# Peptides against a protein of PDB entry 4AID: the designs that were tried, part 123

Target 1, 242 residues: chain A of PDB entry 4AID
Amino acid sequence: FDIKRKTIEWGGKTLVLETGRIARQADGAVLATMGETVVLATAVFAKSQKPGQDFFPLTVNYQEKTFAAGKIPGGFFKREGRPSEKETLVSRLIDRPIRPLFVKGFKNEVQVVVTVLQHDLENDPDILGMVAASAALCLSGAPFMGPIGAARVGWVDGAYVLNPTLDEMKESKMDLVVAGTADAVMMVESEIQELSEEIVLGGVNFAHQQMQAVIDAIIDLAEHAAKEPFAFEPEDTDAIKA

## One batch from the design tools (peptide; made by RFdiffusion4, then SolubleMPNN)

Design b2_p20_5_s1 (from b2_p20_5, 8 letters changed)
Fold by OpenDDE base, seed 1:
Structure b2_p20_5_s1 (fold): chain B 242 residues (1-242), chain A 20 residues (1-20)
Amino acid sequence: as target 1 above (242 residues)
Amino acid sequence: MEERRRRVRETFERLRAMNE
């Protein structure tokens, strides 16, 4: 197995991005670890467009499988077949920042699947899942203008906290999830308790600064492990206006 | 190794330039 691994210190925690061990049938596959939380992201894309395809068919599926349920809050009642509210929300959090980053005119089917394999009850799999999905897409050869980074920002004791633990989040006046590229913020989702707009905007800037190390780690992994880029030329949309 | 790093970077740069 040609296993490639990138390890960084991020927010006082070790982030590990690994590829080449599992899900080798996918176009991209990344095992991401932070603390004892572990996620698998896979990216698969069709090599041709379906006839009459008029929209970009991206599907993102975040799932917390029952084999991890011994450590996942609420895992005891997952009926096989319906996403939980959390799984639906996190699938959307991953979809929102990545969807705009595909090359215009690319209408091949893309499937991103993020599976929680382990949860430590401290590190939320959502941020780790966003990072892993970004990395899997960058490895896939799909025409994706990533990477994205992601971060959660808390406000605890009058300071910003990067990726607060689930226990620190109980004392936080802010749950701010940010995703972006090196150059731009792509998505903000926030739950706030009586904080000024200035503090929230400062939190977005803090998140964007702190995610650069993750973006650089994904680039370094891709430089060593990415597939050859899929040969895609957008149809000259100027030729349809003539 | 350097040539592969360059090709990955050039690909991301090319993809960005195609959306401008």
Scores: peptide ipSAE 0.122, ipTM 0.763, DockQ to the pose 0.743
Fold by OpenDDE base, seed 3:
Structure b2_p20_5_s1 (fold): chain B 242 residues (1-242), chain A 20 residues (1-20)
Amino acid sequence: as target 1 above (242 residues)
Amino acid sequence: MEERRRRVRETFERLRAMNE
């Protein structure tokens, strides 16, 4: 097995990105770990466009399997076959920042699946899932203009906290999720309790600064493990406006 | 091995420069 691993310290926690051990049939596959929370992201893309495909067919599916629920006290018996509200929300949270980063005119089917394998009840798998999905896409060879980083920012005791634990989040006046490239913020999602706009904007900037280490870690992993870029020439869409 | 790393880096750099 040609296992590649990148490890960084990130917000006082060890982030591990690993490829080459699991899901080797995918175009990209990343096992991401923070604390004892573990996610598997897989990216698969079609090597041709379907005839008459008018839109970009990206599907993102975040799943918390019941095997991870052996450590989740009170994991409601997920009825087989419907995503929970959380799984639906996190699937959208991952989709939002990655969708605009595909090369214009690419209409091959892309499937991103993020599976929570373990949950430590401290580190939320959503941020880890975003990072893992970004890394899996960067490894895949798909025409993805990533990586994205992601971060959660809390506001605890008058300070920004990077990726607060679920217990620290109970004391946080801010739940701010940011995703972006090295150069740009692509997505902000926020729940704010009586904080100034200045503190919130400062939180976005803090998140974007803190995610650079993750972006660099994904790039370093991709330099060592990425597949050859898929040969895709964007159709010259300027020729249809003449 | 180095040529592959270079091509991957150049691809990411090019993709960044296209998104600016």
Scores: peptide ipSAE 0.135, ipTM 0.776, DockQ to the pose 0.505
Fold by OpenDDE base, seed 2:
Structure b2_p20_5_s1 (fold): chain B 242 residues (1-242), chain A 20 residues (1-20)
Amino acid sequence: as target 1 above (242 residues)
Amino acid sequence: MEERRRRVRETFERLRAMNE
């Protein structure tokens, strides 16, 4: 096994990104760990476009598997085959920032699957899932203009908190999820209690600054483990408007 | 190994420059 691992300190926690042990049949596969929360992200892409494909066929599937349910809050028996509300929401949170980062004209099928393997009841697997999905895409060789980083920001005792624990979030006046590239914010989702716009905008900037270490960690992992880039030439779509 | 790292880095740099 050619196992590659990147470890960083991030918001006072150890983030581990690992590849080469699990899901070797995927184009990219990353095991991400923060605390005792563990997610597996896999990226698979078709090497050809389907005949008559007119849109970009990206699917994102976040899953909290039943074998982890004894360690997942609200792990009532998911009937096999229907995503929970949380799984649907987190799948969208991952989809939103990554979808616009594929090279224009790329219409090959892309499947991103994020599986929660373990939950520590402190670290939410959603942010970890976003980071892992970004890393898996960067390792895959797909024409993805990533990486993205992601961060949750809380407001506790008059200060920003990076990736608050589930217990710290009970005292937080803000639940701010941000995703972006090194240079741009791509997505903001926020639930806010009686905070000024200035504090919220400051939270977005704080998130974007704090995710740079994650972006750099994904790049470092990819430099060691990424597949060869898929040979894709975008059709010159500018030539059709002349 | 070094040539692969270079190609990956150059790809990320190129892709970032296309998103500016």
Scores: peptide ipSAE 0.099, ipTM 0.748, DockQ to the pose 0.529
Fold by OpenDDE base, seed 4:
Structure b2_p20_5_s1 (fold): chain B 242 residues (1-242), chain A 20 residues (1-20)
Amino acid sequence: as target 1 above (242 residues)
Amino acid sequence: MEERRRRVRETFERLRAMNE
């Protein structure tokens, strides 16, 4: 087994990105761990476009498996077959920043699946899922202009907190999720209690700064583990509209 | 090792430049 692992300290926690042990049938697969929260991201893409495909067919599916549900807050036995509200929201959080980062004219089917394998009741798997999905895409060989990083920012006792625990979030006046590339913020989602715009903008900047270490970790993992890039040339007609 | 790192980096750089 050719297992590649990157480990970094991130917000006072150990982030581990691992590939080569699980889901080898995927184009990219990353096991991401923070604390005792564990997610598996897989990326699969079609090697050809469907005839008459007119849009980019990206599907993102975040799922919390029932075997992890004994450690997932609010993990009521939802009937197999419909995503929870959380699963739907997190699938959208992952989709939003990655969708614009595919090469124009690429209309092959892409499937990203993020599966929560373990939850520690401290570290929310959503941010970890975003990071893992980014890493899996970067490993896949798909024409993805990543990586993205992601971070949650809290505001606790008059300070920014990177990836607050679920307990710290109860005292937080901000739930700010940011995703971006090295160079740009791609997505902001925020719930804010009576904070100034200055504090919120400072939180976005703080998140973007703090995610650089994750972006660098994904690049380092990809340098060691990525598949050869898929040979894709956009049709000239789609390149002229850039 | 270095040749693989170079190719991965050049791929990300090329892909970013195609979106500018």
Scores: peptide ipSAE 0.137, ipTM 0.778, DockQ to the pose 0.605

Design b2_p20_5_s2 (from b2_p20_5, 10 letters changed)
Fold by OpenDDE base, seed 5:
Structure b2_p20_5_s2 (fold): chain B 242 residues (1-242), chain A 20 residues (1-20)
Amino acid sequence: as target 1 above (242 residues)
Amino acid sequence: MEEQRRRVRETLERLRKMNE
């Protein structure tokens, strides 16, 4: 197996991005670990467009499997067949920042699947899933103008906390999830308790700064493990609306 | 710093309008 691995310290935790061990049938596949939380992201894209495809057919599916359910709060009975509310929300959370980063006119089917393999009860797999999905897309050869980074920011004892633990989040006045590129914030999701706009904006900036290390880690992994870029040129008909 | 805060604010305002 040609295994490539990038390891960084991120918010006082070890982030590991690994490719080449599992899911080799995917266009991109990344095993991401933070603490003892482990996710597998896979990216698969069609090599042709369907006849009459009018929209970009991106599907993102975040899943917390039953084998991880013993370590997932509320996981005690995931019947195989319908996503939980959490799985639906996290799937959208991953979709939102990545969807606009595909090359305009690309209408081949893209499937991103994020599977939680392990949960440590400290590190939420949503942020890790966003990072892993970004990395898997960057490795895939799909015309994806990533990477994205992601971060959760808490506000605990009058300070910003990067990727607070589930216990720290109980005391946090802010649950701020940010995703972005090196240059731009692409998505913000926030639950805020009585904080000033200045603190919230500071949190978004803090998140965007802190995710750069993750973006750089994905780039470094991609430089060593990415597939050849899929040759895609948009037809001129989509260029007239720029 | 101020220009970065401005860009973040403009992004948040755009994102809020997209979620309404």
Scores: peptide ipSAE 0.015, ipTM 0.544, DockQ to the pose 0.032
Fold by OpenDDE base, seed 3:
Structure b2_p20_5_s2 (fold): chain B 242 residues (1-242), chain A 20 residues (1-20)
Amino acid sequence: as target 1 above (242 residues)
Amino acid sequence: MEEQRRRVRETLERLRKMNE
């Protein structure tokens, strides 16, 4: 097995991105670890477009398996077959920043699956899932104009906190999730308690600065482990406007 | 090996420049 691993210190925690051990049948697969939270992201894309495909068929599925749920607080027996509210929300959080980064005119089916394998009850798997999905896409050879980074920002004791623990988040006046490229913020999702717009904007900037280390880590991993880019030539859509 | 890394880097750099 050609296992490639990138390890960085990120917000006082060790982030590990690994490929080559598991899910080798996927176009891209990344095992991401932060603390004892572990996620597997897989990216698979069709090598041809379906006849009559008019839209980009991207599916993102975030799932927390019941075996990981033995540690997840409030592990109500997930009735087999429907995503939880959290799984639906996190699937959207991953979808939102990645969808616009596919090359225009690419309409091959893309499936991103993020599976929580372990939860430490400190590190939320959503941010880790976003990072892992980005990395898996960058490894896949799909025409994805990533990577994206992601970060959660809290506001605790009058300071920004990068990726606060679930316990620190109880004291946080801000739950700010940011995703972006090296050059641009692509998505902001925020729950804010009585904070100024200046603090919130500062939080977005803080998140974007802090995610650069993750973006660089994904790039470094991709330089060592990415598949050959899929040969996709966008149809000259300019020829239809003449 | 080096040539494949170069192609991946060049592709990532092109994709980055297309987002600017």
Scores: peptide ipSAE 0.036, ipTM 0.678, DockQ to the pose 0.447
Fold by OpenDDE base, seed 2:
Structure b2_p20_5_s2 (fold): chain B 242 residues (1-242), chain A 20 residues (1-20)
Amino acid sequence: as target 1 above (242 residues)
Amino acid sequence: MEEQRRRVRETLERLRKMNE
């Protein structure tokens, strides 16, 4: 197996991005690890557009599998076949920042699947899943104008905390999830307890600064492991409105 | 640093307007 790995220190934790060992049938596949939390992201895209396809058919599916449920908080009996509320929310958190980054006019089916393989009860797999999905897309050869980074920011004892643990989050006055590119914030989701707008804006800026190391790590992995870019020429849809 | 802070603020303002 041609296994390629990128390791960085990120918020006082080791982030590992690995490709080439698992899910090699996907266009892109990344095993991401932070602490003992492990996720697998896969990206698959159709090499042709379906006849009559008028919208971009992106599907994002975040899954916390039952074999990891013995280590997942709230892992009560998921009836086979329905996503939990958490899985639905995290699927949307991943979808929102990536959807706008596909080349305009690309209408081939894209499927992103993020699977939680292990949970350490400290590191939430949502942020790790966002990072892994971004990396898998960048490796796939899909016409994706990523990478995105992601970060959670807490406010604990009057300071910003990058990717707080589940225990640190109990003391946090802010749950701020940010996703973005190197140049732009793409998504903000926030729950805030009695904090000034200045602290919140500072948190978004902190998140965007801290995610640059992740973006750079994805780029470095892609430079070594990405597939050839899919040859896609957008139809000049701007010429039809003249 | 200041230019990144400006871009982040401008993006937040855009995102707020898109969610209204």
Scores: peptide ipSAE 0.016, ipTM 0.532, DockQ to the pose 0.037
Fold by OpenDDE base, seed 4:
Structure b2_p20_5_s2 (fold): chain B 242 residues (1-242), chain A 20 residues (1-20)
Amino acid sequence: as target 1 above (242 residues)
Amino acid sequence: MEEQRRRVRETLERLRKMNE
């Protein structure tokens, strides 16, 4: 097995991105670990467009498996056929920032699956899932203009906290999830309690700054482990409008 | 290894420039 691993210190925690051990049948696959929370992201894309495909068929599926559910808060009521509210929300959190980053005119089917394998009850797998999905896409060879980074920002005792623990989040006046590229913020989702716009904007900037280390880690992993880029020439649809 | 790194970097840079 050609296992590639990138390890960084991030928000006082060790983030590990690993590829080459599992899910080798995917175009990209990343095992991401923070604390004892572990997620597997896989990216698969079709090598051809379906006849008559008029839209970009991206599917993102975040799943917390039942074997991890014994350590997942609120995991008690998974009827085996519908995503939980959390799974639906996190699937959207991953989808939103990545969807715009595919090359215009690419209409091959893309499937991103994020599976929570382990939960430590401290580190939420959502941010880790976003990072892992970004990394898996960058490794896949799909025409994806990533990576994205992601971060959660809390406001605890008058300070920003990067990726607060579930316990720190109980004392946080902010739950701010940010995703972006090196150059741009792509998505913000926020729940705030009586905080100024200045503090919230400062939180977005803090998140974007702190995610650069993750973006760089994904790039470094991709430089060592990415597949050859899929040969895709976008139809010059702008040349037809001139 | 260096050639693969170069190709990935060039691809990422090309993709970034297409998004600007």
Scores: peptide ipSAE 0.023, ipTM 0.661, DockQ to the pose 0.671

Design b2_p20_5_s3 (from b2_p20_5, 12 letters changed)
Fold by OpenDDE base, seed 1:
Structure b2_p20_5_s3 (fold): chain B 242 residues (1-242), chain A 20 residues (1-20)
Amino acid sequence: as target 1 above (242 residues)
Amino acid sequence: MAEKAARVRETLARLAEMNK
């Protein structure tokens, strides 16, 4: 197997992005690890548009399957066939920042699937899933203007904390999830307790600065492992008005 | 390797220009 791997230190934790071992039938596939939390992201896109397709058919599915249930809190109570509230929320957290970054006029079907394989009970798989999905899209050859980085920011003992553990989050006055490109913040989701807007805005800036190392790691992986870009030219809608 | 990196960067740059 031609396995490519990128490893960085990120927020005092080792982030690993790997491709080429698993899900080789996908357009892009990334195994991402932070601590002992492990996710698989896959990206698949259609090479043609369906007749009469009027909207961009992007589907994002985050899932925690039964093979990980012995290592995921609450995995024993999952009713087969319906996403949990967490799975639905994280699917939206991944969808929101990536959807605007597809080339305008691209209406081929795109499917992103993030599967939690292991949970360490310290590192939440949501941020790792966002990073892995971004990396899988960048490897796929889809007309995606990523990468996206992502970070969670806590506020513990009067300081910002990058990707707080589940135990640190119990003491955090902020749960701030940020996703963005190198140049722009694309999504913010926040739960805050008695914090000023200044502290929250500072947290967004902190997240955006800290995600640059992840963006650079995805770029480095893509330089070595990405498929050839899919040849897509948007219909020149301006040429029909002349 | 350098040529593939250049093509990825060129594609991303072209895509970024097309979405302006």
Scores: peptide ipSAE 0.021, ipTM 0.613, DockQ to the pose 0.764
Fold by OpenDDE base, seed 5:
Structure b2_p20_5_s3 (fold): chain B 242 residues (1-242), chain A 20 residues (1-20)
Amino acid sequence: as target 1 above (242 residues)
Amino acid sequence: MAEKAARVRETLARLAEMNK
């Protein structure tokens, strides 16, 4: 198998992005690891538009599988076949920053699936899932104007903490998730306890700066492992108004 | 929800100005 791997140090942890071993039937597939948390992201897109398709049919599904449930908080309470609240929230968290980055007029079906394979109880798979989904899309050949990076920022003892552990998060006055491109912040989700707007803005800037190493790692992986770009010409939307 | 979304949009707008 042609296995390609990028490894970086990120926030004092090793981030590994790997492609070519698993899910080779997908358009893009990335195995991402941070600590002992492991996720598989797959991207699949239709090579044609469905007749009568009027909107962009992007579906994002984040899943924590039953085989990982022994290491996933609340995994024992999952009903098979229905997303948990966490899975629904994380699916939206991944969807929000990636949806606007598809080429305008692209209406082929796109499916992103993020599967948690392992959880270390320190590194939350949501951030890793965002990174993996971004990487899988960049590898796929889909007309996706990524990558995105992502980061969680905590506020512990009067300082920003990049991707705090689940234990550090108990002491954190902030749960700030940021996603963005190299040039722009695309999404912010935050839970904040009595912090100034200045601290929050500083946290978003800190996240955006810290995610650049991840963006660069995805680009480097894509330069080596991406499929040929799918030949897509956007329909001239001005011709439909005439 | 709507107020949180408004603050997030304002934060994103300010950041887009700071990155210029």
Scores: peptide ipSAE 0.008, ipTM 0.497, DockQ to the pose 0.025
Fold by OpenDDE base, seed 2:
Structure b2_p20_5_s3 (fold): chain B 242 residues (1-242), chain A 20 residues (1-20)
Amino acid sequence: as target 1 above (242 residues)
Amino acid sequence: MAEKAARVRETLARLAEMNK
């Protein structure tokens, strides 16, 4: 087994990104851990486009499996066959920032699956799932213009808090999820209670600054563990502007 | 190993530049 691991301290917690032990049949696979919350992200892409494919066929599926349900709030009653509201929302949170980062003209099928394996009841697996999905795509060799980072920002006792625990979030006046590249914010999702626009914009900037360490960690992991890049030439769009 | 890491760095840099 050629296991590669990157470990960083992030918001006072240890983030671990691991590849090479699990899901080796995927194009990219990352086991991500923060506290005792553990997720597996896998990325798979088709090596050819389907005949007549006119759109980019990306699917993102976030899943909280029944074997983890004993540690997941509300996990006891999932009927087989439909995603929960949380699984649907988190799948969209992962999809939104990654979809625009595929090279234009790439219309091969891409499947991202994020599976919660363990939950510690402190660290939400959504942010960890976004980070793991980004890492899995960067390892896959797909024409993905990542990595993305992600962060949750709280506002507790008049200060920004990076990735607040579920208990700290009860006292937070802000639930701000940000995803972005090294250079750009790609997605903002926010629930805010009686805060100024200045505090919210400061929260977006704080998130974007704090996620750089995660972006750098994904790059370092990719340098050591990524597959060979898939040979893909973007559509020459400059020929339409002449 | 070193040549693969160089190709990955070059590809990531190229992809980052295409996203600007």
Scores: peptide ipSAE 0.135, ipTM 0.758, DockQ to the pose 0.553
Fold by OpenDDE base, seed 4:
Structure b2_p20_5_s3 (fold): chain B 242 residues (1-242), chain A 20 residues (1-20)
Amino acid sequence: as target 1 above (242 residues)
Amino acid sequence: MAEKAARVRETLARLAEMNK
């Protein structure tokens, strides 16, 4: 197996991005680890557009599998067939920043699946899932103008905290999730307790700065392990204005 | 470090059993 791995220190934790061991049948696949939380992201894309396809058919599915349930808070009773509220929310958190980064006119089916394999009860798999999904897309050869990074920012004891633990989040006055490219913030989701707009904006900037190390790690992994870019010519949208 | 790697290997083994 040609296993490629990138390891960085990120927010005082070791982030590991690995490819080539599992899910090799996907276009891109990344095993991401932070602490003892482990996620698998897979990206698959169709090599042709369906006849009459008028929209971009991107699907993002975040899932916490029953085999991980003994390590996931509340995971013991997941009914097969309907996403939990958490799975639905995290699927949207991953979808929102990646959807606008596909090349305009690309209407081939894209499926991103993020599976939580292990939870350490400290590190939430949502941010790790966003990072893993970004990395899997960058490895896939899909016409995706990533990577994105992602970060959670807390406000604990009058300071910003990068990717607070579940215990630190109980004391946090902010739950701020940010995703973006190297150049731009693409998504913000926030729950705020009586904080100034200045502190919140500072949190967005802090998140965007801190995610650069993750973006660079995904790029480095992609340089060593990405598939050849899928040959896609955007439809000349200028020909419809004549 | 060694214990974390062991737990990841256990998780991967468990995943491989479920896909069988």
Scores: peptide ipSAE 0.008, ipTM 0.410, DockQ to the pose 0.020

